# Peptides against a protein of PDB entry 6EJA: the designs that were tried, part 20

Target 1, 276 residues: chain A of PDB entry 6EJA
Amino acid sequence: VEYMPANPVRIAFVLVVHGRASRQLQRMFKAIYHKDHFYYIHVDKRSNYLHRQVLQVSRQYSNVRVTPWRMATIWGGASLLSTYLQSMRDLLEMTDWPWDFFINLSAADYPIRTNDQLVAFLSRYRDMNFLKSHGRDNARFIRKQGLDRLFLECDAHMWRLGDRRIPEGIAVDGGSDWFLLNRRFVEYVTFSTDDLVTKMKQFYSYTLLPAESFFHTVLENSPHCDTMVDNNLRITNWNRKLGCKCQYKHIVDWCGCSPNDFKPQDFHRFQQTARP

## One batch from the design tools (peptide; aimed at target 1 R160 G256)

Design b2_p14_2 (made by RFdiffusion4)
Pose (drawn by RFdiffusion4):
Structure b2_p14_2 (pose): chain A 276 residues (1-276), chain P 14 residues (1-14)
Amino acid sequence: as target 1 above (276 residues)
Amino acid sequence: FFATSDGGEGDGEP
């Protein structure tokens, strides 16, 4: 990541944010901002204060826009995938924004390498897609995720409605819902009317935590399967002893886990050279 | 390239 690319990638950052931490969001935005990238910010419908603050930012910079539509993106909700898919369509239709990669971030994310290094890395691998799979037993994953269950999002709640079959003829996979996807794959997902994309969009409209498997499943079974890199370029601070308290039991008909917040004792983790 | 303190994972039926 030390070299200087002659044709650097331009990155579309899609920020899906909620809550009250506007100053922290502004600090993270400062760290990732470059005039040659693009920023498309979705603010949860329920977070009006944060939205007003985001509007000030978008009014200041030409390469920053806010989604005019806003969803109530509850934990594990089917609406998160809807949010990503609509944002991808919007971004592809913005012809004045010639972006090469799609990177999703929350208000709780932070870069651990400089923009120069990120651009250099992605410029070398601009035809790859970066998704992290669970890598362990797949039947256990399907069960723990509830992928063989039918869910419906209404009234800001995920309702478990019954069982369903895993469709035959495709491999189902999943893992992290944080990823980097290139423009060519995003176009395929958005505009393709082939049997895989059409049926997976239907299947995942009624799926818990859809973003944790929709893009994996589509990519692995699509003509772009040979572009997958099993690494999302993220460090996620999972600590199961603390983060799996079924804390979302009142929002979804399921038990879930979330990553812990980093502390000072974790700083050495950001310096690991094992994987990008 | 990025660190995160957000996201989710399914942990089965209650």

Design b2_p14_2_s1 (made by RFdiffusion4, then SolubleMPNN; from b2_p14_2 with S5A D6S)
Fold by OpenDDE base, seed 5:
Structure b2_p14_2_s1 (fold): chain B 276 residues (1-276), chain A 14 residues (1-14)
Amino acid sequence: as target 1 above (276 residues)
Amino acid sequence: FFATASGGEGDGEP
């Protein structure tokens, strides 16, 4: 149900983009742009053409900024989490941007609801954090994700160094690395000095696909644990037969899966979404 | 609220 909130939430969109798909990014940006929101764009260090294009956009809109730092991220790399964490810190230090929610997007994302619908929904549930869990056996998840393995990102590769133990007393969870986090939780992740945040930041700095479980795990073990909603408000086209071919072995010392592009026959799913 | 065609998950020991 859509309603007009008296105090509408303002969103910090963090766009992590790479490649040369400037037109695609432009279309997506136009689809999600609103003057009341904020857009913080990280362009891969290697994507200079795209960076130039994004800089042009940032000069045209006061609520669009580009990260002054740029990382060369790889699939499954720990640096992706670093990118998000640094972006979160930056956004919290931007006192002139009073955002309420953090939403990460890529150039391969597209809105399937209106801005009004999104704002209405998040305004209603402004105290919640939206993270999608794997929905499988936790032990299997840990094993498949390689969470009990130590990885080091170096020279554009995720090197598997050996085995490691999951920290005691921590309920590990994870799933999608696409989420919607409220400012309060982002503040906690960014500025807390408690043992949980400190240990998890260290742990996940040596983790494969860290963004898929870091925020889940931190949230569920934190004082904010009651704010979790097991829904990331995303539709992802999973076809494991096509997407799980261990195709990332050239990048990571592990097998991985990726979602597929949407096809016209998949569009019916856009109309069959349920809200929490 | 969003459709995504990026990301991934671990699939175990190679």
Scores: peptide ipSAE 0.522, ipTM 0.935, DockQ to the pose 0.878
OpenDDE base, seeds 1, 2, 3, 4: peptide ipSAE 0.518, 0.529, 0.517, 0.535; ipTM 0.934, 0.936, 0.934, 0.937; seeds 1, 2, 4 fail the geometry check

Design b2_p14_2_s4 (made by RFdiffusion4, then SolubleMPNN; from b2_p14_2 with D6S D11A)
Fold by OpenDDE base, seed 4:
Structure b2_p14_2_s4 (fold): chain B 276 residues (1-276), chain A 14 residues (1-14)
Amino acid sequence: as target 1 above (276 residues)
Amino acid sequence: FFATSSGGEGAGEP
């Protein structure tokens, strides 16, 4: 028997999309769409065709909105974090959208559970935040991520300016930039004026791949640290041998890895999703 | 709950 929550959570889906794959996005959107949720879509500033298509969708559904601002994000760019932070602020200021969870998605994501299952699960764990850590030693993570390096996003490039120190007293963590955050934590990140949030926002504004570490680090060092679940409820097809080819060197002064697309042979993995 | 094929991670200095 499936658990049916008495007070089901409502989800703000933040879709950060780019390119021209309108049909792909449409399929994904249809797969995740529900009248009780909210969809806030950011289309890359450069993706005008997609923007036009998404605007059409937003006009058809009252619970779908498109960001009036658009950023030109690049792989690993600090602007991605800015995108999330601004979207979070926007969503919190939308008093007519009483969402309980923030979930970020891209056009390359797809649900592998039903909406009912997702809602039931999140309703049960509504006080938790779901972030996936890297699973390695932190020193290696810092080195690989370049967290001890200062980056500047400018002219569609992440420039490595030099070295920097990790702030003292901060336990740095990170991993996946795909997460599920409860409203309370999003409120904290958005409106807190404490030293942690202020310092980390500044720090990560000069960070490569900031979304992979900012929320982890803020959460784990915050009064909300006990709400962390080391599970982002995502399946990612990692094959680093194939995905780590320094393919972003033209964009960032650093090497990066990308997950691989799922193949039909990977379907069995969808059936074995680990839950917290 | 979701399968994702986007994102990335740092891989060190080029």
Scores: peptide ipSAE 0.532, ipTM 0.935, DockQ to the pose 0.864
OpenDDE base, seeds 1, 2, 3, 5: peptide ipSAE 0.522, 0.526, 0.524, 0.518; ipTM 0.934, 0.935, 0.934, 0.933

Design b2_p14_3 (made by RFdiffusion4)
Pose (drawn by RFdiffusion4):
Structure b2_p14_3 (pose): chain A 276 residues (1-276), chain P 14 residues (1-14)
Amino acid sequence: as target 1 above (276 residues)
Amino acid sequence: SAIDDELLEQNEAR
């Protein structure tokens, strides 16, 4: 990531944010901002204070826009995938924004390498997609994710409605819902009317935690399957002993886990050279 | 893991 690229990638950052931490969001935005990238910010419908603060930012910079539509993106809700898919369509239709990669971030994410290094890395691998699979037993993954269950999002709640079959003829996969996707793959997901994309959009409209498997499943079974890199370029601070308390039991008809917050004792983890 | 199994049992018992 030391070289200087002649044709650097321009990145569309989609920020899906909620809560009250506007100053922290502004600090992270400062760290990732470059005049040649683009920023498209979705603020949870329920977070009006944060939205007003985000509007001030978008009014200041030409390469920053806010989604005019806003969803209540509850934990594990089917609406998160709807949010990504609509943002991808919006971004592809913005012809004045010639972006090469799609990167999703939350208000709790931070960069651990400089923009120069990120651009250099992605410029070398511009035809790749970066998704992290669970890599362990797939039947256990399907069960633990409730992918064989039917869910419906209404009234800001995920209702478990019954069982369903895993469709035949495709491999189902999943893992992290944080990823980097190139423009070609985003176009395929958005505009393709082939059997795979159409049916997967239907299947995942009624799926818990859809973003943790929709893009994996579509990519692995699509003509772009040979572009997958099993690495999302993220460090996620999972600590199961603390983060799996079924804390979302009142929002979803399921038990879930979330990553822990980093502390100072974790700083050495951001310096690992094992994987990008 | 043991935690995964406990969570899976809680999801089934739900």

Design b2_p14_3_s1 (made by RFdiffusion4, then SolubleMPNN; from b2_p14_3, 6 letters changed)
Fold by OpenDDE base, seed 5:
Structure b2_p14_3_s1 (fold): chain B 276 residues (1-276), chain A 14 residues (1-14)
Amino acid sequence: as target 1 above (276 residues)
Amino acid sequence: SEIEEELLELDEKR
């Protein structure tokens, strides 16, 4: 740790979980839990067993809560963004949880830094937002992400309805769906009624994998654009051999890759990765 | 998630 901040930031960790991944969730929770942070967990509407397990955990820790609402989400579904947006609103309304940063997590992605290092770093840069961009040609990114296509989430499927145009005057960006957002920007996204936020919420309600570009695009076109840092401070378990098999064709009219959940044998990767 | 170009081409043919 470089220094101990006088006013350390507190983090709201948002977890979106589904299926029977109770053991994976427990491992992740143990790895990231700290008494000074907050944990808000959404369990898929169809995952009742997991929901019961998570509720038990939330009763044991005062800084762990479960969303009272539950959505049925699918891979690549637009509802994932809705889940994040509603979670943001909920967290802003929790006056007893004075969090400074919003961080989403899954079993496939962990912070690069230790808790102390992460807190120290974010405390120093508390006015910044951390979003990792794709780092490629933007036109290619649009095509590969299907941003110029219209999708509808219905009956646990993402239906491709046709082509669409990106709104004029908007600089589209994106990359990782894992981000670190400061409270001020979350407030803007949640409560702003300006044309940008309104249009983007509408646009991304028909978007495949919306979390990978919504916050990037909103931030870069907003008055907060100068707060962007092209780094999400994450280690992602990316194995293309396992994750790129077009395995989601049954639920999405699109082929894509997904990262893999971390396993105990993957822990060595955390130790070998240098600080960003 | 990243979409491979080969997979994208297959999808467009559908």
Scores: peptide ipSAE 0.030, ipTM 0.587, DockQ to the pose 0.452; fails the geometry check
OpenDDE base, seeds 1, 2, 3, 4: peptide ipSAE 0.008, 0.026, 0.030, 0.026; ipTM 0.534, 0.588, 0.570, 0.582; seeds 1, 2, 3, 4 fail the geometry check

Design b2_p14_3_s2 (made by RFdiffusion4, then SolubleMPNN; from b2_p14_3, 5 letters changed)
Fold by OpenDDE base, seed 5:
Structure b2_p14_3_s2 (fold): chain B 276 residues (1-276), chain A 14 residues (1-14)
Amino acid sequence: as target 1 above (276 residues)
Amino acid sequence: SEIEDELLALQEAR
């Protein structure tokens, strides 16, 4: 018999969506929707059609809301982190949504567990934060991520302005930009005025792909450092052959890889995937 | 995601 928690956690799912992929969004939404959870959806400022579609969905469900503000984001842009941070603040200010965990999702990355399994697991470990690290040499990670470079998001482009130093005394870490964060840590990130949070928000406002390392770095250098679990409980549809072609070179002064959206034929992977 | 600077990309492409 699967463990049933007495006080099951409630999850705030945050979706950052763009383009015209209404069908795949609908599919993902149906796959993750539960009446006990909350769904907060940001639609790119340029994606008006998608925004209209998402608004229609939000009107049908009381636990689905769309951000009243909309950002124009680009791949690798610092604005993605801003989107997450603002959504976190919004969610914390929604007193009628008593969520316990913040989880971001895309069509390229799904929780590897069923809802019941996920809720049971998170209910057991509700004081933990789940962030997947890169699992390689940290110095190499810094170089490959361009963390020692200064970037500026402007005119739908990430401009590489020059070199910079990692702040002294900060242990930088990162990996996946898909995370499961408990409310307490989200509160800390959102409202703390300590030097760490302030400095890191500033630092990462000029960072390429900031969501891949901001939360890792803040957590590991914070009073909450002992709450980190090096696992994000995700299955990601990675295909290097398809995703690593410097396809974003026109957007950023960097080459990168991206995960691929799940297709219906990829669903079989969920059946054979277990928690690592 | 995996990213790299232009120099590294050029080196790996050769």
Scores: peptide ipSAE 0.026, ipTM 0.605, DockQ to the pose 0.199
OpenDDE base, seeds 1, 2, 3, 4: peptide ipSAE 0.024, 0.024, 0.025, 0.024; ipTM 0.595, 0.589, 0.635, 0.591; seeds 2, 3, 4 fail the geometry check

Design b2_p14_3_s3 (made by RFdiffusion4, then SolubleMPNN; from b2_p14_3, 5 letters changed)
Fold by OpenDDE base, seed 5:
Structure b2_p14_3_s3 (fold): chain B 276 residues (1-276), chain A 14 residues (1-14)
Amino acid sequence: as target 1 above (276 residues)
Amino acid sequence: SEIDDELLALQEAM
């Protein structure tokens, strides 16, 4: 008997999608769709076909909307964080969508839990934020992420301009760019004018892979620091052979790894890892 | 970005 909470949380799922993977998106959408949740979809500015398909879906469901603005994002680009931040603002301004949690999704990851389990869990821990940390030496993390390097996103490229210092007094953290954030923290990130949020937004606007570290760092240094849970409740398809690249002067002046989209053949992994 | 030590070395060489 699944515990049904008296006041179940409602989730705003934010999907940042690109390319031509309409079928995969449709499959994912069907897997995560529920009438009580909200779906806000950003389609890359360059993906017009996908945008048309997503618009068709949004017309069929009242709880599905597409961003009226569209960004052209690149792997590791600072613009990805901008996409999330703008989406958060939009969602907070949607007074007709009373969501409690912000969850970002792509075809590269799925929630570990079923909808009922996820809702039950989040309803119990509605005051918490779920961010997965790297779990290693922080100095190594900084080096690997290039957090002490200044990047500029321009002309579909992440240019490494030079070195920079991490602001004093800031405990930097990060790991996964998949997170579950409660509305209260999203409100803080969106509307706070304190020195922390202001400085971090500026700092991360010149950061490679900013979504892997921004929310962690802001949370841990904020008045909300005690709400952090080191778990994002995700299954991510990592394949280093396929996902790791070192592309100097191609896309980014750095090296990194990206997750791979789940394929039907990967379904067995969900069965193995779907532990309560 | 789950890069290994080899990729880290490459990064440092850039």
Scores: peptide ipSAE 0.078, ipTM 0.773, DockQ to the pose 0.528
OpenDDE base, seeds 1, 2, 3, 4: peptide ipSAE 0.031, 0.033, 0.036, 0.038; ipTM 0.696, 0.715, 0.736, 0.744; seeds 2, 4 fail the geometry check

Design b2_p14_3_s4 (made by RFdiffusion4, then SolubleMPNN; from b2_p14_3 with E9Q Q10L N11Q)
Fold by OpenDDE base, seed 3:
Structure b2_p14_3_s4 (fold): chain B 276 residues (1-276), chain A 14 residues (1-14)
Amino acid sequence: as target 1 above (276 residues)
Amino acid sequence: SAIDDELLQLQEAR
C-alpha cells in the first residue's frame, strides 16, 4: 500500500510533441494520465494531423488542454525553451488549474515511479526542484554543448555565428532536459525581473539545446539554489550507438545525440529501476 | 545532448 498524503500535489504535465508519433503519444498519455493532474500539450506548427488527434483527446478530458499557439520547433532550437517558458506562463495564468509541479515529458522519457509513488514523493518534497546534472567535467560539458558558441535559430536552422563567453559570475550547469519544477520556482523564472533571469533568458535565446542547461543554471545561481535535487525521477532510453551520429547536421551547425522512444517492451524497466 | 563533431570523431575512433 502506497502512502497517501493528506494534501497530495497536483502536477502540470507539459508535452511538446511533433511528427506522426500518435501511437507513442497515446501510450505515453495513457501511462501518465490521472484525473487529479493537468496536461498541457503543444503540437508543432507543422504537425497538423497530430494536432487534430490531440485536440480530440483534449475534448474528452477536462484536465487536458492544447496550446492555442504553436511553434515550429527544430532539434536543438532555442525555440524549444521559448515553448516551455510560454507554457509556464500560460499554466500560471490558468487559475482554475491549481498545479504544484511542472513536469515535461516525451515518449523518450518516462517517470520512474508510479503515479502514487510520484505524488507521495513530491508531496513530501514539494519545496524542492528536481534537475539531473551531467555529473562530469563541467568544462567538457560546456564544450560538448557548445555553450561557448553563439547560435541563431533562423529559417528552421541553428546557425553557428561564432564564439562567446560564459557570463562572469555564473555557474553554468546542465544535463537532462527533463525536469520537475515546483510552482514557486516556475513563478520565479516566469516573472522575475532580476539580473540573473533577464541575462539568462537572453543568453539562452542564442543557445543550442537550451532546455538542457537553462533551468539548471538559473536555479543554481538563484535565491532558490538550496532547493535543487540532482535527480529528475525518470528513466530515459538512451542508446548512444543509435542516437549519436550527427543526424542533425542538416538542421544545426553542430552534432548531437537523441534518446530513443520507449516501446511497450521497454516498460519492464520501470519495475526494475523503481526506487522507494 | 549536443556533441562537437571533433569530439564525436575522437569517441568513435576509440
Scores: peptide ipSAE 0.162, ipTM 0.730, DockQ to the pose 0.163
OpenDDE base, seeds 1, 2, 4, 5: peptide ipSAE 0.142, 0.099, 0.136, 0.098; ipTM 0.702, 0.676, 0.702, 0.666; seed 2 fails the geometry check

Design b2_p14_4 (made by RFdiffusion4)
Pose (drawn by RFdiffusion4):
Structure b2_p14_4 (pose): chain A 276 residues (1-276), chain P 14 residues (1-14)
Amino acid sequence: as target 1 above (276 residues)
Amino acid sequence: SHDDQYYSGNGEPP
């Protein structure tokens, strides 16, 4: 990531944010901002204070826009995938924004390498998609994710309605819902009317945690399957002993886990050279 | 103390 690219990538950052931590969001935005990238910010419908603060930012910079539509993106809700898919359509239709990669971030994310290094890395691998699979037993993954269960999002709640079959003829996969997707793959997901994309959009409209498997499943079974890199370029601070307390039991008809917050003792983890 | 894990689901309630 040391070289200087002659044709650097321009990145569309989609920030899906909620809560009250506007100053922290502004600090992270400062760290990732470059005049040649683009920023499209979705603020949870329930976070009006944060939305007003985000509007000030978008009014200041030409390469920053806010989604005019806003969803209540509850934990594990089917609406998160709807949010990503609509943001991808919006971004592809913005012809004044010639972006090459799609990167999703939350208000709790932070860069661990400089913008120069990120651009250099992605410029070399601009035809690849970066998704991290669970890599373990797939039947266990389907069960633990509830992918063989039917869910419905209404009234800001995920209702478990019954069982369903995993469709035949495709491999189902999943893992992290944080990823980097290139423009070509985003176009395929958005505009393709082939059997795979159409049916997967329907299947995932009624799925818990849809973003943790929709893009994996579509990519692995699509004509872009040979572009997958099993690495999302993220460090996620999972600690199961603390983060799996079924804490979302009142929002979803399921038990879930979330990553822990980093502490000072974790700083050495950001310097690992094992994987990008 | 961290875990090599990449998804959020933890199954049905006990």

Design b2_p14_4_s1 (made by RFdiffusion4, then SolubleMPNN; from b2_p14_4, 7 letters changed)
Fold by OpenDDE base, seed 2:
Structure b2_p14_4_s1 (fold): chain B 276 residues (1-276), chain A 14 residues (1-14)
Amino acid sequence: as target 1 above (276 residues)
Amino acid sequence: DLDDVSFHGDGEPP
């Protein structure tokens, strides 16, 4: 039985979009749009047509804004984290948008909750942060992600420069780059000047696929570590046998995977329940 | 967990 919270949480949805997928974006937007939430959309610097389309949408809705700045992002690029961090700062500076949670979305990830369910759930657990960890051998994760390698994003490429060490005293974690973060933690990440945040921002500026590890690592090593929930309330069709083809070598000096599209036979997965 | 490992990295290229 679902309950109506007395003080329902309001969500800032951050969308990082690129390419020509205007129709897909429109479908996704319609699916997730609610008057009580906020939508902050970053369009890749190279996607001018999409940018124009998104601007048109933003003019129609008072709770939809487009980033005035635009970055050129690549698969696995460190700039994606920069995009999120800047978006977080922007959202915190928007005093007219009293959001409680930060949520990023992709077309490849499907929420398993309706809006009402999501709001009810987050309202009940408003002090928690939801990040999905890899759940496997951490050494394997580090190796597969190349966290012990130094990368430089330059000229639309992630260059592998050499080896590096994980900072001492830091327990590295990661997994899904789709997360639900409460405002308090976002404030911490954005404005804290402690050694953890400072060092991790620097470290992840030279990290491949930084969004899959930065927030996990910062959270788990922070004073907010007790707020960690190993669940992002999403389902992604990860089948590494199908999706891992080292297909991104032209963009990054590393092998990567892609999630697979859901098929009718995967329908049962959408009925799975997620609990903290 | 029914899901496979939920990260994109796949290691050093050959």
Scores: peptide ipSAE 0.319, ipTM 0.815, DockQ to the pose 0.680
OpenDDE base, seeds 1, 3, 4, 5: peptide ipSAE 0.291, 0.315, 0.310, 0.308; ipTM 0.806, 0.815, 0.813, 0.812; seed 4 fails the geometry check

Design b2_p14_4_s2 (made by RFdiffusion4, then SolubleMPNN; from b2_p14_4, 9 letters changed)
Fold by OpenDDE base, seed 2:
Structure b2_p14_4_s2 (fold): chain B 276 residues (1-276), chain A 14 residues (1-14)
Amino acid sequence: as target 1 above (276 residues)
Amino acid sequence: DLDDVSFHGEGDLP
């Protein structure tokens, strides 16, 4: 049910982009842009052309900024989490951007809700955090993700160094690396010095695909655990038969998958799978 | 058609 909230939430959208996908980025940006939200864009250190394009966009909109720092990220790299964490810190330090939710986006994931629906929904549940869990056997998830393996990101490669144990007392969870986090939880992740946050930041600095598990795990083991909603309000074309070919072995000492791009013919499916 | 598994990891190298 849609309603007009008295105090609508404002969203900080974080985009981590790379390559030469200027057209795709422009399309995504146009689809999600709203004057009441904020957009913080990180461009891969190696993507200078794209960076120039994004800078041009940022100069046209007061609510669009580009990270002054740039990381070289790789598929599954631990540096992706670093990118998100630094972006969160930056956004919290931007006192002129009063955002209520942190949302990351990829062209591979499509929001189920329109802006109005999203804002209404988040305004109603502004104290909640939305992360989608894998919904399967957790042991299988750990094995598939390689969470019990130690990885080192170096020279644009994720090196598998050996085995490791999951920290004691930690309930590991994960799934989608696309999430909706409220400001309060982002503040906790960014500034807390408790053992959980400190330990998990260290643990996940050597983790493959860290964004798919870090926030889930931290949230579920934190004082904010009751705020978790197992939904990221997105649909992703996960056809593992097509997307799981171990195609990243040249980058990572592990096998992985990619979500498939949506095509125009998938539009009906979007509508059919829309959740209230 | 769509897999509800929402993570990228597939497992160890063959």
Scores: peptide ipSAE 0.271, ipTM 0.796, DockQ to the pose 0.892
OpenDDE base, seeds 1, 3, 4, 5: peptide ipSAE 0.237, 0.264, 0.239, 0.268; ipTM 0.787, 0.794, 0.782, 0.794

Design b2_p14_4_s3 (made by RFdiffusion4, then SolubleMPNN; from b2_p14_4, 8 letters changed)
Fold by OpenDDE base, seed 4:
Structure b2_p14_4_s3 (fold): chain B 276 residues (1-276), chain A 14 residues (1-14)
Amino acid sequence: as target 1 above (276 residues)
Amino acid sequence: ELDDVSFHGDGELP
């Protein structure tokens, strides 16, 4: 029997979509849609066909909205973080959407819980933030991510400009760019004027793959640090040997990887996913 | 080695 919370959390799902994967998006949307949650969809500025399709969907559901602003994002681009930050602000300003958690999703993710399970779990741990760390050598992470390098997003490219120093006193962390953040922390990130948030927003505006590190780093160095749970309640099939082919070098001045598709043989891993 | 979660960066271009 699943726990039924008296005050179930409501989730704001943020979807950042691009291309022409309308059918895939539709399938994903149907899989995650629930009347009690909220869906805020950003469609890449260049994906007009997809935008029209998503708008049609949004007109059919009162709890589905499309960002009135659209960014042209690229793989690994700093603009992705900007997209999330702006969407967070928008969601906080939507007083008619009383969401408790911010969740982003991609097709590469496999949710380990049903909606009921997810809601039950988050309702129990509504004061926590779920960010999955890389789980390895942090120095390696910094090196591999290029966090000690300065990048500029310009002309649909992430240009490496040179070296930079990580701000003193900041413990950098990161990993998955898919997370579950409670409203309180989102409010902090959005409206705080403290030195940490201010500096990190500036720092990560010149960062490659910023979403994989920004929220981790801000959280861990913030007064909210004790709310971190090293879990994003999903599984992604990572095999760097297979997925790291430097396939994005045409977009970014850096090597990148992609997650792999799950195979039937990988099913056992779903059972091994640790709960916080 | 399969990881549950990793990251996309893979270092400087060769």
Scores: peptide ipSAE 0.365, ipTM 0.832, DockQ to the pose 0.787
OpenDDE base, seeds 1, 2, 3, 5: peptide ipSAE 0.357, 0.225, 0.356, 0.363; ipTM 0.836, 0.755, 0.830, 0.836

